# Designs tried in a protein design run: peptides against a protein of PDB entry 5HOI. Part 118

Target 1, 351 residues: chain A of PDB entry 5HOI
Amino acid sequence: FRYMPFSPAGTPFGFTDRRYLTMNEVGYVSTVKNSEQYSITVSFFDVGRFREYHFEDLFGYDLCFLNEKGTLFGQSKTGQIQYRPHDSIHSNWTKIIPLQAGERITSVAATPVRVIVGTSLGYFRSFNQFGVPFAVEKTSPIVALTAQNYRVFSVHYSQFHGLSYSLSELGTSSKRYYKRECPLPMSLPNINSDMKKDANLDYYNFNPMGIKSLFFSSYGDPCIFGSDNTLLLLSKWRSPEESKWLPILDSNMEIWKMSGGKETTDIHVWPLALAYDTLNCILVKGKHIWPEFPLPLPSEMEIRMPVFVKSKLLEENKAILNKKNEIGADTEAEEGEEDKEIQIPVSMAAE

## One batch from the design tools (peptide; made by RFdiffusion4, then SolubleMPNN)

Design b1_p15_8_s4 (from b1_p15_8, 9 letters changed)
Fold by OpenDDE base, seed 2:
Structure b1_p15_8_s4 (fold): chain B 351 residues (1-351), chain A 15 residues (1-15)
Amino acid sequence: as target 1 above (351 residues)
Amino acid sequence: DPIFEKIKEKVARKE
C-alpha cells in the first residue's frame, strides 16, 4: 500500500496532461502539465459571484481544497502549502510543513477560519486562515480530510484496523472530539473483481482507498462517497451512543431506475456536495468513472435510502412478462429484450 | 445516447 495525495473529487491525469485537483459545490480546480511546470485554473459554478483566475505552479501542487473564500494548495512530497484568497483584498501566503523522511502530506482542508494538514505518519496540523499554527497532534495515518467552519472530518488508515474516522471541532482554545478514530463502515475497492478493466486500475493507483469525495452536508453532517457509489451520512453525531452511518443514496441503483432498468455500466455519478435533500454531482458518460474536459454542468439527485433490491424488481418484471405471454395479449413487435423498459413502481420512479 | 440524455434531463437542476 502507498499513501497517495487525496483531494475531494480529484481526478487522475490518465493518459492526458490535465486533471482536476478538486471540485465541490463552489467550483473546480484544474491543472495542466507544461514541461516542468503546471498551469492551475480556479473556476466557479456561480460566475456572477466569483471570477475565474489562473497562475503558474512551479512546485507541482498535487493537493487542493476549494472553499467560498479561497483555495488551499499542497505539495505532498516537499510539504509546501499555499493559500490563495479569491478576493484581491487578502494576501496569498506560503508555508513549508516540516516532513520526516518518507512522510507525505496526504490531505489538506481549508475553511474561511481554519487550515488543516494531514500526513501519512498521522501528524494533524491546524492553522488559522492566515497560516498561524494552533497545534500539532499525532493520530493514526490520515488519508482524507474535509472541513466546514470549525469542524473537521478526518479519515484514517491502519494496516491492522482498516479505515477509521474522526469528527472534531477546532475552537479558539482547544480541539473537541465528537468522534475519535471510530470504525468507518465503508467498502474498500476490490482489486480482483474490478481490475479486469484497465480504467479502474488507473483510478485505483491514483486513489487506493476509493474515496471519491467527502464533505459536510448543508446541515453540517459528515458525508462520504466511496468506490461502491453509495453516499454515507453520519447521523446523530452529537450523541456518541446514538450516532450511525446512513446509506442515503445508492447512485448505481438510482441511475438504473432512471434508465428504466437498462444496463448503465458506462454512466457514473461523480459527487460534489450534499445540499438539503439533493446530491450535487457530475453525471459522467464513458469508460472512465471521473469527469473529463470540459466539465459538464452539475446535476442534482434526490437522496433515497436503498430499501429495495434490484433482484426483486427483476423477478417481478419477469413474472409480469410471463403472465402477459400466458394471456396471449398481442405481442407488439419484437423490440429486443434490451429495449423493454422495466416497470419500476411509481413510488420508486424518479418523477 | 438516448438513455444518458433521459437521465441527464431527470437530474437537471430545477431552476
Scores: peptide ipSAE 0.427, ipTM 0.905, DockQ to the pose 0.772
Fold by OpenDDE base, seed 1:
Structure b1_p15_8_s4 (fold): chain B 351 residues (1-351), chain A 15 residues (1-15)
Amino acid sequence: as target 1 above (351 residues)
Amino acid sequence: DPIFEKIKEKVARKE
């Protein structure tokens, strides 16, 4: 197993010289390789609120986190981090994180008030927005981080215990845990079934955990989107005994429903954020499960718990078609059976 | 692709 640098909704280079370092509801960060250098561009969806900017990267930043106030960059091997405010009022700052032999920065997160660095040895390092350090904590190996205000959602990996998660609050004086290294009920990518397509192998080599993104909802609930394309939300996390993961969207099922039950193996959802009752996402068409260049406009997908099984809906529609044929209703014979839109019951549209 | 355009219309941001 190899720890890889993780950034929310980051994409691989593939066969190209360019990739997205990160993307979310605020915008997207791209990097282009030019010989031994990189050119980084920070772009925004709200072009009236923010101005796009670029800079030359001599370090080869492979970690990124974007928020409403600035962008955090990191280099997984050297331990260098850089914070760049979007405004011209606050100065950029750089810092080197001390790494042990073989240690990597695996994830970084930034809010307007905190900077967080997680490593492959499980060092959790916290800073204020000016790069002033707080305490260093030793945890299980960190594979992903996100943060909102003072709250941090961390994903951990152990070869013996699999995936776990923590939810913590970074106050001024102390770290509080709401959840500490609890089991995470997310499936890992299956190498044997999915790796028959070269594009899936490239993505697995980039992100072996299959975590496409993690974020906090607009209500401040931890969310994770795995390789199974299911959005999980941590409900009732303030009550330790009542806290549960909710599968609030199966994106493959929703694409299938929206198609009228047609095959959609080349249509993919790329997650950005959860705002109220909608998943903000990029709809991707093609062989790659990630967005290419240029970035399409974000789409909004309504969240719905997966109550229905695709196989049952296909059987029910086949039974309805067979009954219509037995009743001698003039089925217009000219449209091939494969092109007939599956009538999804209106009860699935009203939840 | 007509299927992709139909999905894109259904998930378009409501103005």
Scores: peptide ipSAE 0.422, ipTM 0.905, DockQ to the pose 0.715
Fold by OpenDDE base, seed 3:
Structure b1_p15_8_s4 (fold): chain B 351 residues (1-351), chain A 15 residues (1-15)
Amino acid sequence: as target 1 above (351 residues)
Amino acid sequence: DPIFEKIKEKVARKE
């Protein structure tokens, strides 16, 4: 296993000279490789509120976090970070994070009030929005970070214990934990089954944890979207004893349902954010599980707990078809059985 | 792909 730089919904280069550094509900950050340099573009979905901007990157930023006030960049190997406010009234700032031999920045997060840096050795560094440091804490190795306002959701990895998570609040005087290195019930990518497709190997080499994204919902609940394409939400995190992960969306199941039960192995959901009861996402068609260029418009997928098994729905629809064929002697043409859309009962859609 | 277009329509943002 190798620690790789993680950014929310970041994409690999693949066979191209360009990738997304990060994307969320605010927008998307792309980088293009130009010989020894990179050109970074910060684009927004709300073009009326924000103006797209670009700059030359001489450092090769491989970490990014976008929020409504600015963009945080990081270089995993050198420890350089840069914060760029979207508003030109506020100055950019740059800082070098001291790294030990072999240490990497593995993730960065930024809110309008906090900047967070996590490392492969488990150094958790907190700053204000101006890059003034608050504290350095030693945790288990950090593999992913997200933040909303003063709250931080961190994912940790141990070779002995697998994935864990923390939920903390970075007040003015102290860090409060709501959850501290608790087990994260997310499946890791299965190297042996999924690697039959070269595209899956490329993505695994880019992101060996298979965490496509993590974010806070509009209600401030931690969300994670893994390689299994299941959206997990941390419910009741304010009550330590009642807190649980809810599988609030199986995106493969929902895509299959929306297709009318057809094969959809080349249709992928790329997560951006959870707003109320809808997953904001990019719908991807193709060999790659991530969006290509240009970025499609975001889609909205209603969240639903995976109560239904695909096999049972197929059996029920076969039983309904067989009953119709026993009752109906009337000669409407044999349009091939393969093209009949599976009727998903509305009751199976509404709970 | 007609399946993909049908899915896009179902997940389109409501104006």
Scores: peptide ipSAE 0.427, ipTM 0.906, DockQ to the pose 0.760
Fold by OpenDDE base, seed 4:
Structure b1_p15_8_s4 (fold): chain B 351 residues (1-351), chain A 15 residues (1-15)
Amino acid sequence: as target 1 above (351 residues)
Amino acid sequence: DPIFEKIKEKVARKE
């Protein structure tokens, strides 16, 4: 296992000189490698509210977090971070995070009021939006961060305990925990099953945790989207005893249903955000599970708890077809078995 | 791919 720099919905370079550093509901940050230099572009989905900007990156930023007020960049090895407001009114600032030998910044997050840096040794560093430090806390090794307002969702990794999560609020005087290093019931990428395709190995080398993204919902609930393509939402987190992870979307199942039960092994959901009852995402077609360039227009998938199993729906559809054939209804026999749209129960059809 | 386009249409943002 190797700690890799994580950014929400970040993509690998693959065989290209370009990748997305991060993307969410606000926009997307791309980097293009030019010799020893990088060119970074910060693009927005709401082009009326924000103006795209670019700059030359001499540091090779491999960490990024985009919010409505600015972009945080980080270099995992050097410990350099930069915050760039989207407006020209506020100044950019740069800071070096002190790193121990072999320590890496593993994730960064920024809100309009907080900047957070997490490391492979579990240093949790908090700042205001101007880079003024609040505190340094030692936690379990941090592998991913997201933040909304004063709230921070952190994912931790232990070789002995697997994934855990914390949910905290960074007030003016103190950090409050709602959850502190609680077990995270997310499946890790299975090297043996998932790596049958070279493209999955490249992604695993980029992101060994398989966390495609994590974010807060529009309601302020922590969300995580893993390698299993299931969106998990932390429900009732304000009540410690009632708090539970809800599998609110199986995106593989939804794609399969929307196809009419056809093979969809080359169609992928890339998560951006959860807005109300819809997953904002990029629908990806191809060998790679991540979006290429140019970025497609974001799509919206309605969230639904997985109730049906694909195998049962296939068995039921075969049983219906066999009954039709026994009754001598010859008329639908000419379409090959592969082209027949599976009758999905209307209550579970994503129309 | 007609399947991909069908899915893309179903998940298109409602204007």
Scores: peptide ipSAE 0.424, ipTM 0.904, DockQ to the pose 0.795

## One batch from the design tools (peptide; made by RFdiffusion4, then SolubleMPNN)

Design b1_p16_1_s1 (from b1_p16_1, 7 letters changed)
Fold by OpenDDE base, seed 2:
Structure b1_p16_1_s1 (fold): chain B 351 residues (1-351), chain A 16 residues (1-16)
Amino acid sequence: as target 1 above (351 residues)
Amino acid sequence: SKRKEFAERVEELLKE
């Protein structure tokens, strides 16, 4: 097994000199091979909010994470990372992450307030947005990272235990775990069935875990989109005993339904983000399951939660309301940032 | 509706 560098919704080169390093709801980062160097372009979907920029990459960055304030780059083999703010007010910074012999950076993530680096040996390194280190933690080998604000969703791999995940919050002085190396019920790519098509082998060599992307929803829920084209959402993660992965979308089945039951074997969903009840994605036509160049415009897929999931959520919300009514009103609300459990709006049940 | 627009885009891609 070989640990490969992972970035959210990153694409392979295939037979081309160009690929996407990452893409999400903010934009997309591309790299082009120019002899011994690379040209990187950071592009945005909201052209009114941000200006596209490019630079020459002499290091061969193979890791990337894009947020609303900047772009983090990483080189998996050398340990070099670079943060580039989108504005001209803040300076770029570069750092070398110390790597052991054979260690690789496997994933990077960045928010406006945190930078995270994960490695093939399971070193989890945290920094502020200026590259000042907070901590180094030893975990199981990290294969993927995403982050929103202070929260980090990490995916781990063990040869003995398969995939696990952690959900943590990176405060100023400490790391809090909501979930710590819990089993991740995601299907891995099936080498024997799926590798009969050359295009699937190329993608497997680029991404052996088959994780197309991972992100936080607009409600702050961890989401993962695997090789089975199922979107999993982590529900009730604040309650350790109630936490569950919900299969909120089978994208192959939804495309099949929308086609009127036609053959859709050459239409693929490439995930970007989950905004409310809508998956932002690229619709891809062709042999490759990933978008090529030029990038198609994003599409919005409405997620119809299954009636059985809606009914359970309504029952769970009633049970929470009943528990709140049994706990008498006498606890003075200290002005702490009440991490208000964003109730799924009841209005989604009526339409 | 978002669902209708997405279905129209799937139908366009099926004609290509």
Scores: peptide ipSAE 0.447, ipTM 0.926, DockQ to the pose 0.577
Fold by OpenDDE base, seed 1:
Structure b1_p16_1_s1 (fold): chain B 351 residues (1-351), chain A 16 residues (1-16)
Amino acid sequence: as target 1 above (351 residues)
Amino acid sequence: SKRKEFAERVEELLKE
């Protein structure tokens, strides 16, 4: 395992000179490699609300966080961060985060009121939107951050304990924990099973945790989307004893249902945000599980609790077929039937 | 419905 820079819904370069640094419901940030420099473009889905802008990046920013007021950039190795307001009335600011030998910035987050920097050594650094520091805290190694308003969702990694999470509020005078380094029940990428495809190895090398994105829902609940394509939502986090992770969406299952039970191994959900009862996402077709260029238009997937498991539906359909064959004549079981379109129950189909 | 629109988009992608 190695600590890699994480940004929400960021994509690898792959074999290209361009990637998305981050994307969410606001927009997407792309970077193009031009010899030794990069050109960064900040694009928006609401073109009426925001104006696209670009700049030359001489630092090679590999961390990004986009919000409704600005974009935070970071360089994982040098410790440089830059905040760029979308409105040209507000000034850009740059800061160097002091890093120890071998320390990396692993994630950055920004809200209209807070900037957060997390590191591979577990330094949690908080600032206001103007880059004025509040505090430095030592935590377990940080692998991912997101923030909404004053709230921060942090993911931590230990080689001994796996993934943990914290949920905190960054007030003016103090940090409050709602959750502090609690176990995160997200599956890590399985190198042996998932790495059979070269494209999965490239993605694993970019993002060893398999966290495609993390965000707060519109209700302010922490959400995480892992390599298993399951959206986890932290429910009841205000009550420590009642708090639980809910698997609110199996995106592979939903794509399969919506296809009518067709083969959908080349269709991928790329998560952007959770707005009410809908996952805003990019539908990706192809070998890569991440969006390429140009970015497809966002899609809205309705959230339904996964009550059906594909394996169980396959077993039930196989049992139905076997019962039909026990009642019907000597039709030779052609071995090729495993790839047949599975009848989706009407309640699971597109309503 | 949002579900129908999403399913239509999945079906479009399956034809490509």
Scores: peptide ipSAE 0.450, ipTM 0.925, DockQ to the pose 0.744; fails the geometry check
Fold by OpenDDE base, seed 4:
Structure b1_p16_1_s1 (fold): chain B 351 residues (1-351), chain A 16 residues (1-16)
Amino acid sequence: as target 1 above (351 residues)
Amino acid sequence: SKRKEFAERVEELLKE
């Protein structure tokens, strides 16, 4: 196993001179090899809100995180990071993260208020949006980071324990853990089954964990999308005893259903974000599981409740109805069509 | 509906 630089929804170069460093609901960051340098472009889906910009990268940034206020870049080997606000009013800043021998920056994240750097040795470094350091913490090796506001979702890897995750809040004075290095029930890429196709080997070499993306939902729930194309959402994370990962979407199964049960082995979901009950994603056609150039327009996939969660909600709703009937409230139970697609209640998100 | 639009896009990609 090798620790590789991870960015949310980043793509490999493959056989090309270009790749996406990151993409999400805000936009996408691309890099093109130009001899010994790179040209980086920061593009946005809302072209009315943001202006596309580009710059020459002499450092070879291999880490990126995009938010609504700026873009964080990192170089995994040198420890250089750069924050570029989208607005010209705010200055760019650059910093070198001190790395030990063999240490790599494995992931970076940025919010309008925090910058986070994670390393292959498990150094978790926090900064404000101006690059002023708050703390350095030693954790298990970090393989992925995302952040929203003051919250950080970190994925860790141990050769002995596999994947774990943490959920933390980076206040001004202290770090609070909601979850600390808890087991992450995500399937790792299966080397033996999937590596028969060269394209899968290239992606595995780029991203050995198979984490296509991780993000916070619009409700502030940690989400992860693995190599199995299942979207996992962490529910009840405020209640440590009740917290659980929900497999809220099997994207392969949903594509298969949407095709009318046709073969869909060349259609792939590339995750961007979860907004309410909809996965924002790129639909990818072809041999590569990742989007090529130009980037297709994002698609919105409505998330249906998993069968077990749907069944539980139906039972809970029946139990609530039965209790109302026992209390003698003559609410005519309109036999409303039992076939109404139960959406994930807002109360199941961010609790 | 978002679902219908998504299904239409999947069917378009299946014809390519």
Scores: peptide ipSAE 0.448, ipTM 0.925, DockQ to the pose 0.612; fails the geometry check
Fold by OpenDDE base, seed 3:
Structure b1_p16_1_s1 (fold): chain B 351 residues (1-351), chain A 16 residues (1-16)
Amino acid sequence: as target 1 above (351 residues)
Amino acid sequence: SKRKEFAERVEELLKE
């Protein structure tokens, strides 16, 4: 086993000179090999809101995270990270993360307020958006990160325990855990069955965990999309005893149903984001399970969420609407998330 | 409907 650099929905080079470093609902970051250097392009789906930009990469960035305010880059071996705001008013910054012998940066994440770096030795490093450090924590080896606002979803790997996850909030003074290194019920890639196709071996060498992407939903629920093409959503994560992973979509089964039961073994879902009840994704045709160049337009797959997830979403939307109606005044009130335990009525647990 | 549009896109890709 080798720790590989992970970025959400990143693609391998394969036999080409180009790949996607990352992609999500905001856009996609591509890199092209040009002799001893790379050319990086940051592209956006909303071309009216954001302007595409490019730069020369002399460091060979192999880690990337894109958000609505900027792009974080990382080099897994050297420990270099760079944050590039999309707005030219804000300055780029670069930092070297100190790495031990054999340590690698395995994942990076960035929100408008936080930067997170995870390593193969389990160093979890947190910064603000300006690269000012908050803390260094030692965890189990980190293999993937995503973040939304102050929340971080981390995936860990142990040779003895397999995959685990943490869900944490990075406040100004402290880190709170909602979940700490809990078992992650995701299947790892099966080397013996799936490796009959050379394309699957290339992808396994790039991403041995088979995590195609991880993100937060529009409701702030952690989501993960594995090699089995099942979208898992962490429900009720505010209630430690009630928290569970929900298989909300089998994408292979849904494509098969939509085809009228035809063979769909050459059609692949590449996940971008979950907005409400809709998976934003790239539909990929061909031998490779990942998108090639040019990137196809995103597609929207409607998810039939379980009734208890839909009810929670309706309650959260009502709470957001009620708060927006009470905030008739432009005061930046620090919305302390009132952790009101929404008591779900007992009757919906029996269907 | 989003479901119909997605199904139409899957059917297009099956003809390629």
Scores: peptide ipSAE 0.447, ipTM 0.926, DockQ to the pose 0.540

